Peptides against a protein of PDB entry 3VZA. Designs and how they scored, part 6

Target 1, 98 residues: chain A of PDB entry 3VZA
Amino acid sequence: RVERLCKSKELFEERLGLEIRRIHNEQLQFIFRHIDHKDPDKPYMFTLSINEQGDYEVTSCTPPLDCISEFQLKVRETNNFSAFIANIRKAFTALSFK
Target 2, 62 residues: chain B of PDB entry 3VZA
Amino acid sequence: AAYVTQLYYKISRIDWDYEVEPARIKGIHYGPDIAQPINMDSSHHSRCFISDYLWSLVPTAW

## One batch from the design tools (peptide; made by RFdiffusion4, then SolubleMPNN)

Design b1_p8_6_s3 (from b1_p8_6 with F3Y)
Fold by OpenDDE base, seed 5:
Structure b1_p8_6_s3 (fold): chain B 98 residues (1-98), chain C 62 residues (1-62), chain A 8 residues (1-8)
Amino acid sequence: as target 1 above (98 residues)
Amino acid sequence: as target 2 above (62 residues)
Amino acid sequence: PVYPAPPP
């Protein structure tokens, strides 16, 4: 089971170009790669925590996204975490063309 | 690792086939209506194309 | 939230 879990994580990281890390202060760091086809290893990242009210809170976003505050509102309203992450990736992709 | 792998599934709704050769990207995407197979030869595509393709399977509607 | 906060 442990071997399978490790393999699963590696496959997701490579195939989705998404690394998920547990970091200090009970936060998650999401690191997207494979966004810019001209620079596949360039990271696009954000950090996420649960605030004192129990809500998702984006604590950083690099590079910054104008839409990130709206997405934070949407995920709080819908609890659609999948769409939240997918929309962030879509926004980073759009940014890479600018 | 279990927590993170569960998170990957919650995000992507993809279940990989772990028994195939490394170059074969095989699995199932569980969409809201119909489950669809994933089966591609990674040697035929760039890393970016593969990622873009897989993410295209994930709905963005809230 | 759909996932719990990560452990310390």
Scores: peptide ipSAE 0.110, ipTM 0.945, DockQ to the pose 0.051
Fold by OpenDDE base, seed 4:
Structure b1_p8_6_s3 (fold): chain B 98 residues (1-98), chain C 62 residues (1-62), chain A 8 residues (1-8)
Amino acid sequence: as target 1 above (98 residues)
Amino acid sequence: as target 2 above (62 residues)
Amino acid sequence: PVYPAPPP
């Protein structure tokens, strides 16, 4: 099972171009790659925590996204974590064309 | 590792086939209504194309 | 609501 879990993580990282890290202060770091077809290894990142109210809070976003605060509101309203992450990737993709 | 892999499933709703050769991207995407198979030869596509395709399977509707 | 949350 341990080997399966390790392989699973590696497959997701490569195929989705998404790395998930557990970092200090009970946060998650999401690192997207494969966004810019001209620079596939360029990272697009954000960090996420649960605040004192129990709500998702984006604590950093690099590069910054104008829509990130709206997405934070949406995920709090809908609890749709999948759509939250997918929409952020979509926004990073759009940004890479600027 | 278990926690992170659970997150990947919660995000993507993809379950990989772990028994195929490394060049084969094979699995199942569990959409809200229909489960769809994934079956690609990675040697025929760029990394960015593969990622874009897989993410296109994930609904963005809130 | 139940969230997939970072570990404590």
Scores: peptide ipSAE 0.108, ipTM 0.946, DockQ to the pose 0.045
Fold by OpenDDE base, seed 1:
Structure b1_p8_6_s3 (fold): chain B 98 residues (1-98), chain C 62 residues (1-62), chain A 8 residues (1-8)
Amino acid sequence: as target 1 above (98 residues)
Amino acid sequence: as target 2 above (62 residues)
Amino acid sequence: PVYPAPPP
């Protein structure tokens, strides 16, 4: 099982171009790559926590996204975590062309 | 590792086939109503294309 | 929310 878990993580990281790290203060860091086709290793990242009210809170976003506050509101409303992450990647993709 | 792997599934709804050659990207994407296979040769595509394709399977509707 | 709240 341990070997399977390690392989699973590696496959997701490479194929989705998404690395997920647990960082200090009970936060998660999401690092997207494979966004810019001209520079596939260029990272696009954000950090996420659960605040004292128990809600998702984006604590950083690099590069900044104008839509991130709206997405935070939407995920709090819908609890659709999958759509939340997918929409952020979509926004990063759009930003890479500007 | 188990926690992070669970997050990947929660995000992507993809289950990989771990018994195939490394160059073969094979798995199943579980949509709300339909499960669809993934089966592609990674040597035929760029890393960016592969990622874009897989993410295109993930619904963005809230 | 259950995810992605990381355990301590």
Scores: peptide ipSAE 0.104, ipTM 0.946, DockQ to the pose 0.051; fails the geometry check
Fold by OpenDDE base, seed 3:
Structure b1_p8_6_s3 (fold): chain B 98 residues (1-98), chain C 62 residues (1-62), chain A 8 residues (1-8)
Amino acid sequence: as target 1 above (98 residues)
Amino acid sequence: as target 2 above (62 residues)
Amino acid sequence: PVYPAPPP
């Protein structure tokens, strides 16, 4: 089971170009790569926590995204975590073309 | 590790086939209405193309 | 819902 879990994590990291880390103060760090085809290893990342009210809160975003506050509102309203992550990746992709 | 792998599934809705050779990207994407197979030869594509393709399977509608 | 920390 442990071996399978390790392999699963490695396959997701490589194929999705997404690394997920548990960091201090009960936060998650999401690191996207494979965004810029000219620089595949360039990281695009954000951190996420649950605030005192129990709501999702983006605590950092590098590089910054103008739409991140809107996405935070949408995920609080819909609880659609999948769409939240996918839309952030889409926004990072658009940023790489500017 | 179990928690993180659960997050990957909740995000992507992809289940990998772990029994195939490393050069084969094989699995199933579970959409809201239909499940579709994933079956790619990684040697024919860049890492960025593969990632873009897989993320294109994930709906962005809220 | 998906949370950064495991459920209590």
Scores: peptide ipSAE 0.114, ipTM 0.943, DockQ to the pose 0.044; fails the geometry check

Design b1_p8_7_s1 (from b1_p8_7 with Y2E P3E)
Fold by OpenDDE base, seed 2:
Structure b1_p8_7_s1 (fold): chain B 98 residues (1-98), chain C 62 residues (1-62), chain A 8 residues (1-8)
Amino acid sequence: as target 1 above (98 residues)
Amino acid sequence: as target 2 above (62 residues)
Amino acid sequence: MEEVFPPP
């Protein structure tokens, strides 16, 4: 199972261009690559935590996204974590085109 | 890294076929309505195309 | 609604 889990993570990282890191203060860091076809290794990232109220909170976003506050509201309303992450990637993709 | 792999599944709803050759991207995407097979030759596509394609399978409707 | 994922 350990071998499978390691392989699974590696496959997801490469194929989705998404790295997920557990970082200090009980946060998750999401690092997207393969966003800009002209610069596939350029990272687009955000960090996520659960605040004192128990709600999802984006603690950082690089580069910044105008829509991130709205997405944070939407995920709190819908609890659709998948759509939350996918919409952030979509927004980063749009941003890469300037 | 069970927690992280669970996150990947919750996000993507993809289950990979781990028995195929490394160049073959094969699996199943479990959408809200139906399951769709994934079966690609990675050598025929760019990394960005592959990622874009796989993410296109993930619904963005809230 | 989907299950809420806690941070690590």
Scores: peptide ipSAE 0.122, ipTM 0.943, DockQ to the pose 0.039
Fold by OpenDDE base, seed 1:
Structure b1_p8_7_s1 (fold): chain B 98 residues (1-98), chain C 62 residues (1-62), chain A 8 residues (1-8)
Amino acid sequence: as target 1 above (98 residues)
Amino acid sequence: as target 2 above (62 residues)
Amino acid sequence: MEEVFPPP
């Protein structure tokens, strides 16, 4: 099971171009790659936590997204975590075209 | 790793087939209505195309 | 609604 879990993580990281890290202060860091076809290793990232009220909160976003506050509101309303992450990737993709 | 792999499934709704050769990207995407198979040769595509394709399977409607 | 994951 341990070996399978490690392989699963590696497959997701490479195929989705998404790395997920546990970082300090009980946060998750999401690092997208494979966004810019001209520079596949260029990272697009954000960090996420649960605030004092128990709500999802984006604590950083690099590069900045003007839509991130709206997405934070939407995920709080819908509890659709999948759509939240997918929409952020879509926004990063749009940003890569400048 | 268990927690992170659970997150990947929650996000993507993809289960991989772990018993195929490394170059074969094979699995199942579980959408809200029906399941769709994934079966592609990674050597035929760029890393960016593969990622874009897989993410296209994930609904963005809230 | 699906349950959300807590922070790590």
Scores: peptide ipSAE 0.121, ipTM 0.942, DockQ to the pose 0.038
Fold by OpenDDE base, seed 3:
Structure b1_p8_7_s1 (fold): chain B 98 residues (1-98), chain C 62 residues (1-62), chain A 8 residues (1-8)
Amino acid sequence: as target 1 above (98 residues)
Amino acid sequence: as target 2 above (62 residues)
Amino acid sequence: MEEVFPPP
């Protein structure tokens, strides 16, 4: 089971270009790569937590996205976590075209 | 690792076929209406193309 | 709501 889980994680990291880390203070860090086709290893990152009210909160975003506050509102309204992550990736992709 | 792999499925709705050779990207994407197979030869594509393609399967409608 | 994070 452990070996299968490790392989699964590695396949997702490489194929989606997404690394997920559990970090201090009960946060998740999401690191996107494969965004810029001219610089595939350039990272695009954000961190996420649950605040004192029990709501999803983006605690950092690098590079910054002007749409991140709207996405935070949308995920709180819909609870659609998948669309939340996918829309952030879409926004990072748009940003990479400068 | 179990928690993180659960997150990957929650995000992507993809289940990989773990029994194929490394160069073959094979699995199933479970969309809201239908399930679709994934079957790619990774040697024919860049890493960025593969990632973009897989993410294109994930709905962005809220 | 389903919470993605583990309970406190």
Scores: peptide ipSAE 0.106, ipTM 0.942, DockQ to the pose 0.038
Fold by OpenDDE base, seed 4:
Structure b1_p8_7_s1 (fold): chain B 98 residues (1-98), chain C 62 residues (1-62), chain A 8 residues (1-8)
Amino acid sequence: as target 1 above (98 residues)
Amino acid sequence: as target 2 above (62 residues)
Amino acid sequence: MEEVFPPP
């Protein structure tokens, strides 16, 4: 089962172009690749934590997204984590064309 | 690794078929209404195309 | 919907 879990992570990382890392101060870092077709390895990333009120909080976003604060509000309202991550990727994709 | 893999499932709703050859991207996407198969030959596509396609399966409606 | 990121 351990081997399967490791393989699962590797498959998700490569196929989704998304790396998820646990980082300091109990945060998660989400690193998207495969966004820019001209530079597939270019990372687009954000970090996420739970704040003192128990709400999702984006603690960093690189490159910055104008919509990230709105998405943070939406995920707090809906708890739709899947849509949250997918919308961020969509926004990064749009940004890569500029 | 269990936590991270569960996060990937919660995000993508994809369950991979781990018994196929590495070049085959095979699995099931569990949408809100229907489960649909994934079955791609990775050698026929770029990494970016594959990722874009898989993410296109994930709803963005809140 | 369930909380994916657990509180500290």
Scores: peptide ipSAE 0.122, ipTM 0.942, DockQ to the pose 0.040

Design b1_p8_7_s2 (from b1_p8_7 with Y2E P3A)
Fold by OpenDDE base, seed 4:
Structure b1_p8_7_s2 (fold): chain B 98 residues (1-98), chain C 62 residues (1-62), chain A 8 residues (1-8)
Amino acid sequence: as target 1 above (98 residues)
Amino acid sequence: as target 2 above (62 residues)
Amino acid sequence: MEAVFPPP
């Protein structure tokens, strides 16, 4: 099972172009790659925490997204974590076209 | 690693087939209404195309 | 809300 878990993580990282890291203060860092077809290794990232009220809070976003605050509101309203991450990737993709 | 892999499934709803050769991207995407098979030869596509395609399977409706 | 990870 341990070998499968390691393999699973590697497959998701490569195929989705998404790395997930647990960082200090109980935060998650999401690092997207494969966004810019001209620069596939360029990272697009954000960090996420749970605030004192128990709500999702985006603590950083690089590069910045105008829509990130709206998405934070939406995920708090819907608790749809999947759509939250997918919409952020969609926004990063749009941003890569400048 | 179990926690992170659970997050990947929670995000993508994809379950990989771990028994195939590395060049074969095979699995199942579990959508809200239907399960869709994934089966593609990675050697025929760029990394960006593969990622874009897989993410296209993930609903963006809130 | 059911968070996917615990509070800090």
Scores: peptide ipSAE 0.105, ipTM 0.941, DockQ to the pose 0.060
Fold by OpenDDE base, seed 3:
Structure b1_p8_7_s2 (fold): chain B 98 residues (1-98), chain C 62 residues (1-62), chain A 8 residues (1-8)
Amino acid sequence: as target 1 above (98 residues)
Amino acid sequence: as target 2 above (62 residues)
Amino acid sequence: MEAVFPPP
């Protein structure tokens, strides 16, 4: 079981170019790579927590995204976590072309 | 690592085939309406292309 | 609304 879980995590990290870390104060850190084809190892990241009201809250975003506040509103409205993460990656991709 | 792997599935809806050779990217993406197979030879593609392709399977509609 | 991870 442990060996399978470790392999699964490594496959997702490499194939999706997404690392997920549990960090202090009940937060999740999402680190995207493979965004810039000219610099595949360049990280694009954000951190996420649940605030006192029980709502998703983006606590940091590097590099910053103009659309991150709108996405935070959308995920609170829809609870579509998958679309939330995918749209952030799409936004980081668009930023890499500027 | 169980919690993190569960998050990966919640995000991507991908289930990998863990019994194939390392260079083969094989699995199933479970979309809202249909399941679609994934079957790629990683030696023919860049890491960025592979990631872009897999993320293209994930719906962005809210 | 159920969050993906529990609140602190």
Scores: peptide ipSAE 0.103, ipTM 0.941, DockQ to the pose 0.039
Fold by OpenDDE base, seed 5:
Structure b1_p8_7_s2 (fold): chain B 98 residues (1-98), chain C 62 residues (1-62), chain A 8 residues (1-8)
Amino acid sequence: as target 1 above (98 residues)
Amino acid sequence: as target 2 above (62 residues)
Amino acid sequence: MEAVFPPP
């Protein structure tokens, strides 16, 4: 049996259209693609850190989302990280419809 | 990479079948009630459709 | 709450 970590990451990146990067200052960067069907490679992204209280904090969001502060509150209340990421993707998708 | 792959599972609750040919998107989504199989021919769909479909499996209720 | 990620 072969180690599958690298293949797993590649499959998730392509199939979910989501890249996750560990970046400076102890942050995670989430980069969504495949949002705009007319421009599949257009990135929609946000960065996340743990603040001094130990809470999730969105440190950037591009393009900006009106709902991102509410989602940050919700994930702190529920600890539902999956719903947090999925709702952000849903919001980016809605934003792509102009 | 182990940490990042764990994040992907925590987010999506998807486990891939790594033994199939690349054109086959096969795995299992572990929902809160029942597990659902994933089995798609990627050549039949756009990248955006595939991503939208897979994300549709992920609950958005808080 | 339990944080999802440790420092890089």
Scores: peptide ipSAE 0.091, ipTM 0.941, DockQ to the pose 0.042
Fold by OpenDDE base, seed 1:
Structure b1_p8_7_s2 (fold): chain B 98 residues (1-98), chain C 62 residues (1-62), chain A 8 residues (1-8)
Amino acid sequence: as target 1 above (98 residues)
Amino acid sequence: as target 2 above (62 residues)
Amino acid sequence: MEAVFPPP
């Protein structure tokens, strides 16, 4: 099971171009790559936590996204975590075209 | 690792086939209605194309 | 809301 879990994580990281890290103060860091076709290793990232009210809160976003606050509102309303992450990637993709 | 892999499934709804050759990207995407197979040769595509394609399977409607 | 995060 452990070997399978490790392989699973590696496959997801490479194929989705998404690394997920558990960091200090009960936060998750999401690092997207494979966004810019001219620079596939260029990272696009954000961090996420649960605030005192128990709601999802984006604590950082690099590069910054104008739409991130709206997405935070939407995920709080819908609890659609999948759409939340996918929409952020879509926004990063749009940003990469400048 | 178990927690993180669970997150990947929650996000992508993809289940990989672990019994195939390394270059073969094979699995199943579980949409809200229909499950769709994934089966592609990674040597025929760029890393960015592969990621873009897989993410295109994930609904963005809230 | 069911948080994705593990309990503290």
Scores: peptide ipSAE 0.093, ipTM 0.940, DockQ to the pose 0.039

Design b1_p8_7_s3 (from b1_p8_7 with Y2K)
Fold by OpenDDE base, seed 3:
Structure b1_p8_7_s3 (fold): chain B 98 residues (1-98), chain C 62 residues (1-62), chain A 8 residues (1-8)
Amino acid sequence: as target 1 above (98 residues)
Amino acid sequence: as target 2 above (62 residues)
Amino acid sequence: MKPVFPPP
């Protein structure tokens, strides 16, 4: 079971270009790669926590996204975590076309 | 690792086939209406193309 | 409806 879980995590990391880390102060860190086709290893990342009210809160975003506050509002309204992550990736992709 | 792999499924709705050769990207994407197969030869594509393609399967409607 | 997150 442990070996299968390790393989699953590695396949998702490579194929989605998304690394997920549990970090200090009960936060999750999401690290996207494979965003910029000219620099596939360049990271685009954000961190997420649950605040005192029990709501999703983005605690950092690098590089910054103008739309991140709107997405935080939308995920609080809909609880659609999948769309939240996918929309952030789409926004990072658009940012890479500078 | 169990929690993180569960998060990957909640995000992507993809279930991989773990028994195929390493160069084959095979699995199933479970969309809201129907399930669609994934079956790619990774040696024919860049890492960025593969990731973009897989993320294109994930709905962005809230 | 609650956020998807590890328990405290």
Scores: peptide ipSAE 0.092, ipTM 0.943, DockQ to the pose 0.038
Fold by OpenDDE base, seed 2:
Structure b1_p8_7_s3 (fold): chain B 98 residues (1-98), chain C 62 residues (1-62), chain A 8 residues (1-8)
Amino acid sequence: as target 1 above (98 residues)
Amino acid sequence: as target 2 above (62 residues)
Amino acid sequence: MKPVFPPP
């Protein structure tokens, strides 16, 4: 099972271009690559935590996204975590075209 | 690792076929309505195309 | 509904 889990993680990282890290203070770091076709290794990232109220809170976003606060509101309202992550990637993709 | 892989599934709703050759991207995407097979030769596509394609399977409707 | 990952 451990080997399968490791392989699964590697496949997701490469194929989705998304790395997920558990970092200090019980946060998750999401690192997107494969966003800019001209610079596929360029990272686009944000960090996420659960605040004292039990709500999703974006603690950082690099590069900044104007829509991130709205997405935070939407995920709090809908609890659609999948759409939350996918919309962030979509926003990063749009940003990469400048 | 188990937690992170669970997150990947919660995000993507993709279940990979782990028994195929490394260059074969094969799995199933479980969408809200129906399941769709994934089956592509990675050597035919760029990394960015592959990622874009897979993410296109994930609905963005809240 | 609770978040995907629990609070600290």
Scores: peptide ipSAE 0.115, ipTM 0.944, DockQ to the pose 0.039
Fold by OpenDDE base, seed 4:
Structure b1_p8_7_s3 (fold): chain B 98 residues (1-98), chain C 62 residues (1-62), chain A 8 residues (1-8)
Amino acid sequence: as target 1 above (98 residues)
Amino acid sequence: as target 2 above (62 residues)
Amino acid sequence: MKPVFPPP
């Protein structure tokens, strides 16, 4: 089962172009690649924590997104984590065309 | 590792077929109403196309 | 609703 878990992680990383890291201070780092077709390895990333109130909080976003604060509000309202991550990827994709 | 793989499922709702050849991207996407099979030959597509396609399966409605 | 995160 451990072997399958490792394989699963590798498949998701490559196929979704998304790496997820557990980092210091109980945060998650999300690193998107395969965003810019002209530069597939260019990373687009953000970090996420749970604040003292128990709410999702984006602690960094590189490159910055105008919509990230709105998405943070939306995920707090809906608890739709999937849509949250997918919308961020869509926003990064749009940004890559600028 | 179990936690991270669970996050991937919560995000994508994709379950891979782990018994196929490496070049075959095969699995099932579980949408809110229907399960959709995934079956691609990765050698026919760029990495970016594959990722874009798979993410297109994930709803963005809140 | 409980958040998906933080890790257990």
Scores: peptide ipSAE 0.113, ipTM 0.944, DockQ to the pose 0.038
Fold by OpenDDE base, seed 1:
Structure b1_p8_7_s3 (fold): chain B 98 residues (1-98), chain C 62 residues (1-62), chain A 8 residues (1-8)
Amino acid sequence: as target 1 above (98 residues)
Amino acid sequence: as target 2 above (62 residues)
Amino acid sequence: MKPVFPPP
């Protein structure tokens, strides 16, 4: 099982271009790559925590996204974590063209 | 690693086929209505194209 | 609703 789990993580990281890291203070860091076709290794990242009220909270976003506050509201309303992450990637993709 | 792999599934709804050759990207995407296969030769595509394609399978509707 | 997050 351990070998399979390690392989699974590696496949997801490479194929989705998404690294997920557990960091201090019970946060998750999401690092997107493969966004800019001219610079596939350029990272686009954000960090996420559960605040004292039990709600999703974006604690950092690099580069910054104007829409991140709206997405935070939407994920709190819908609990659609998948759409939340996918929409952030979509926003980073749009930003890479500017 | 178990927790993180579970997150990947919750995000992407993709289940990989782990028994194929490294260059083959094979799996199943589970959408809300229907499951569809993934079957690509990675040597035929850029890393960015592959990622863009896989993410295109993930619904963005809230 | 249940947030998706690591255990403490």
Scores: peptide ipSAE 0.114, ipTM 0.944, DockQ to the pose 0.040

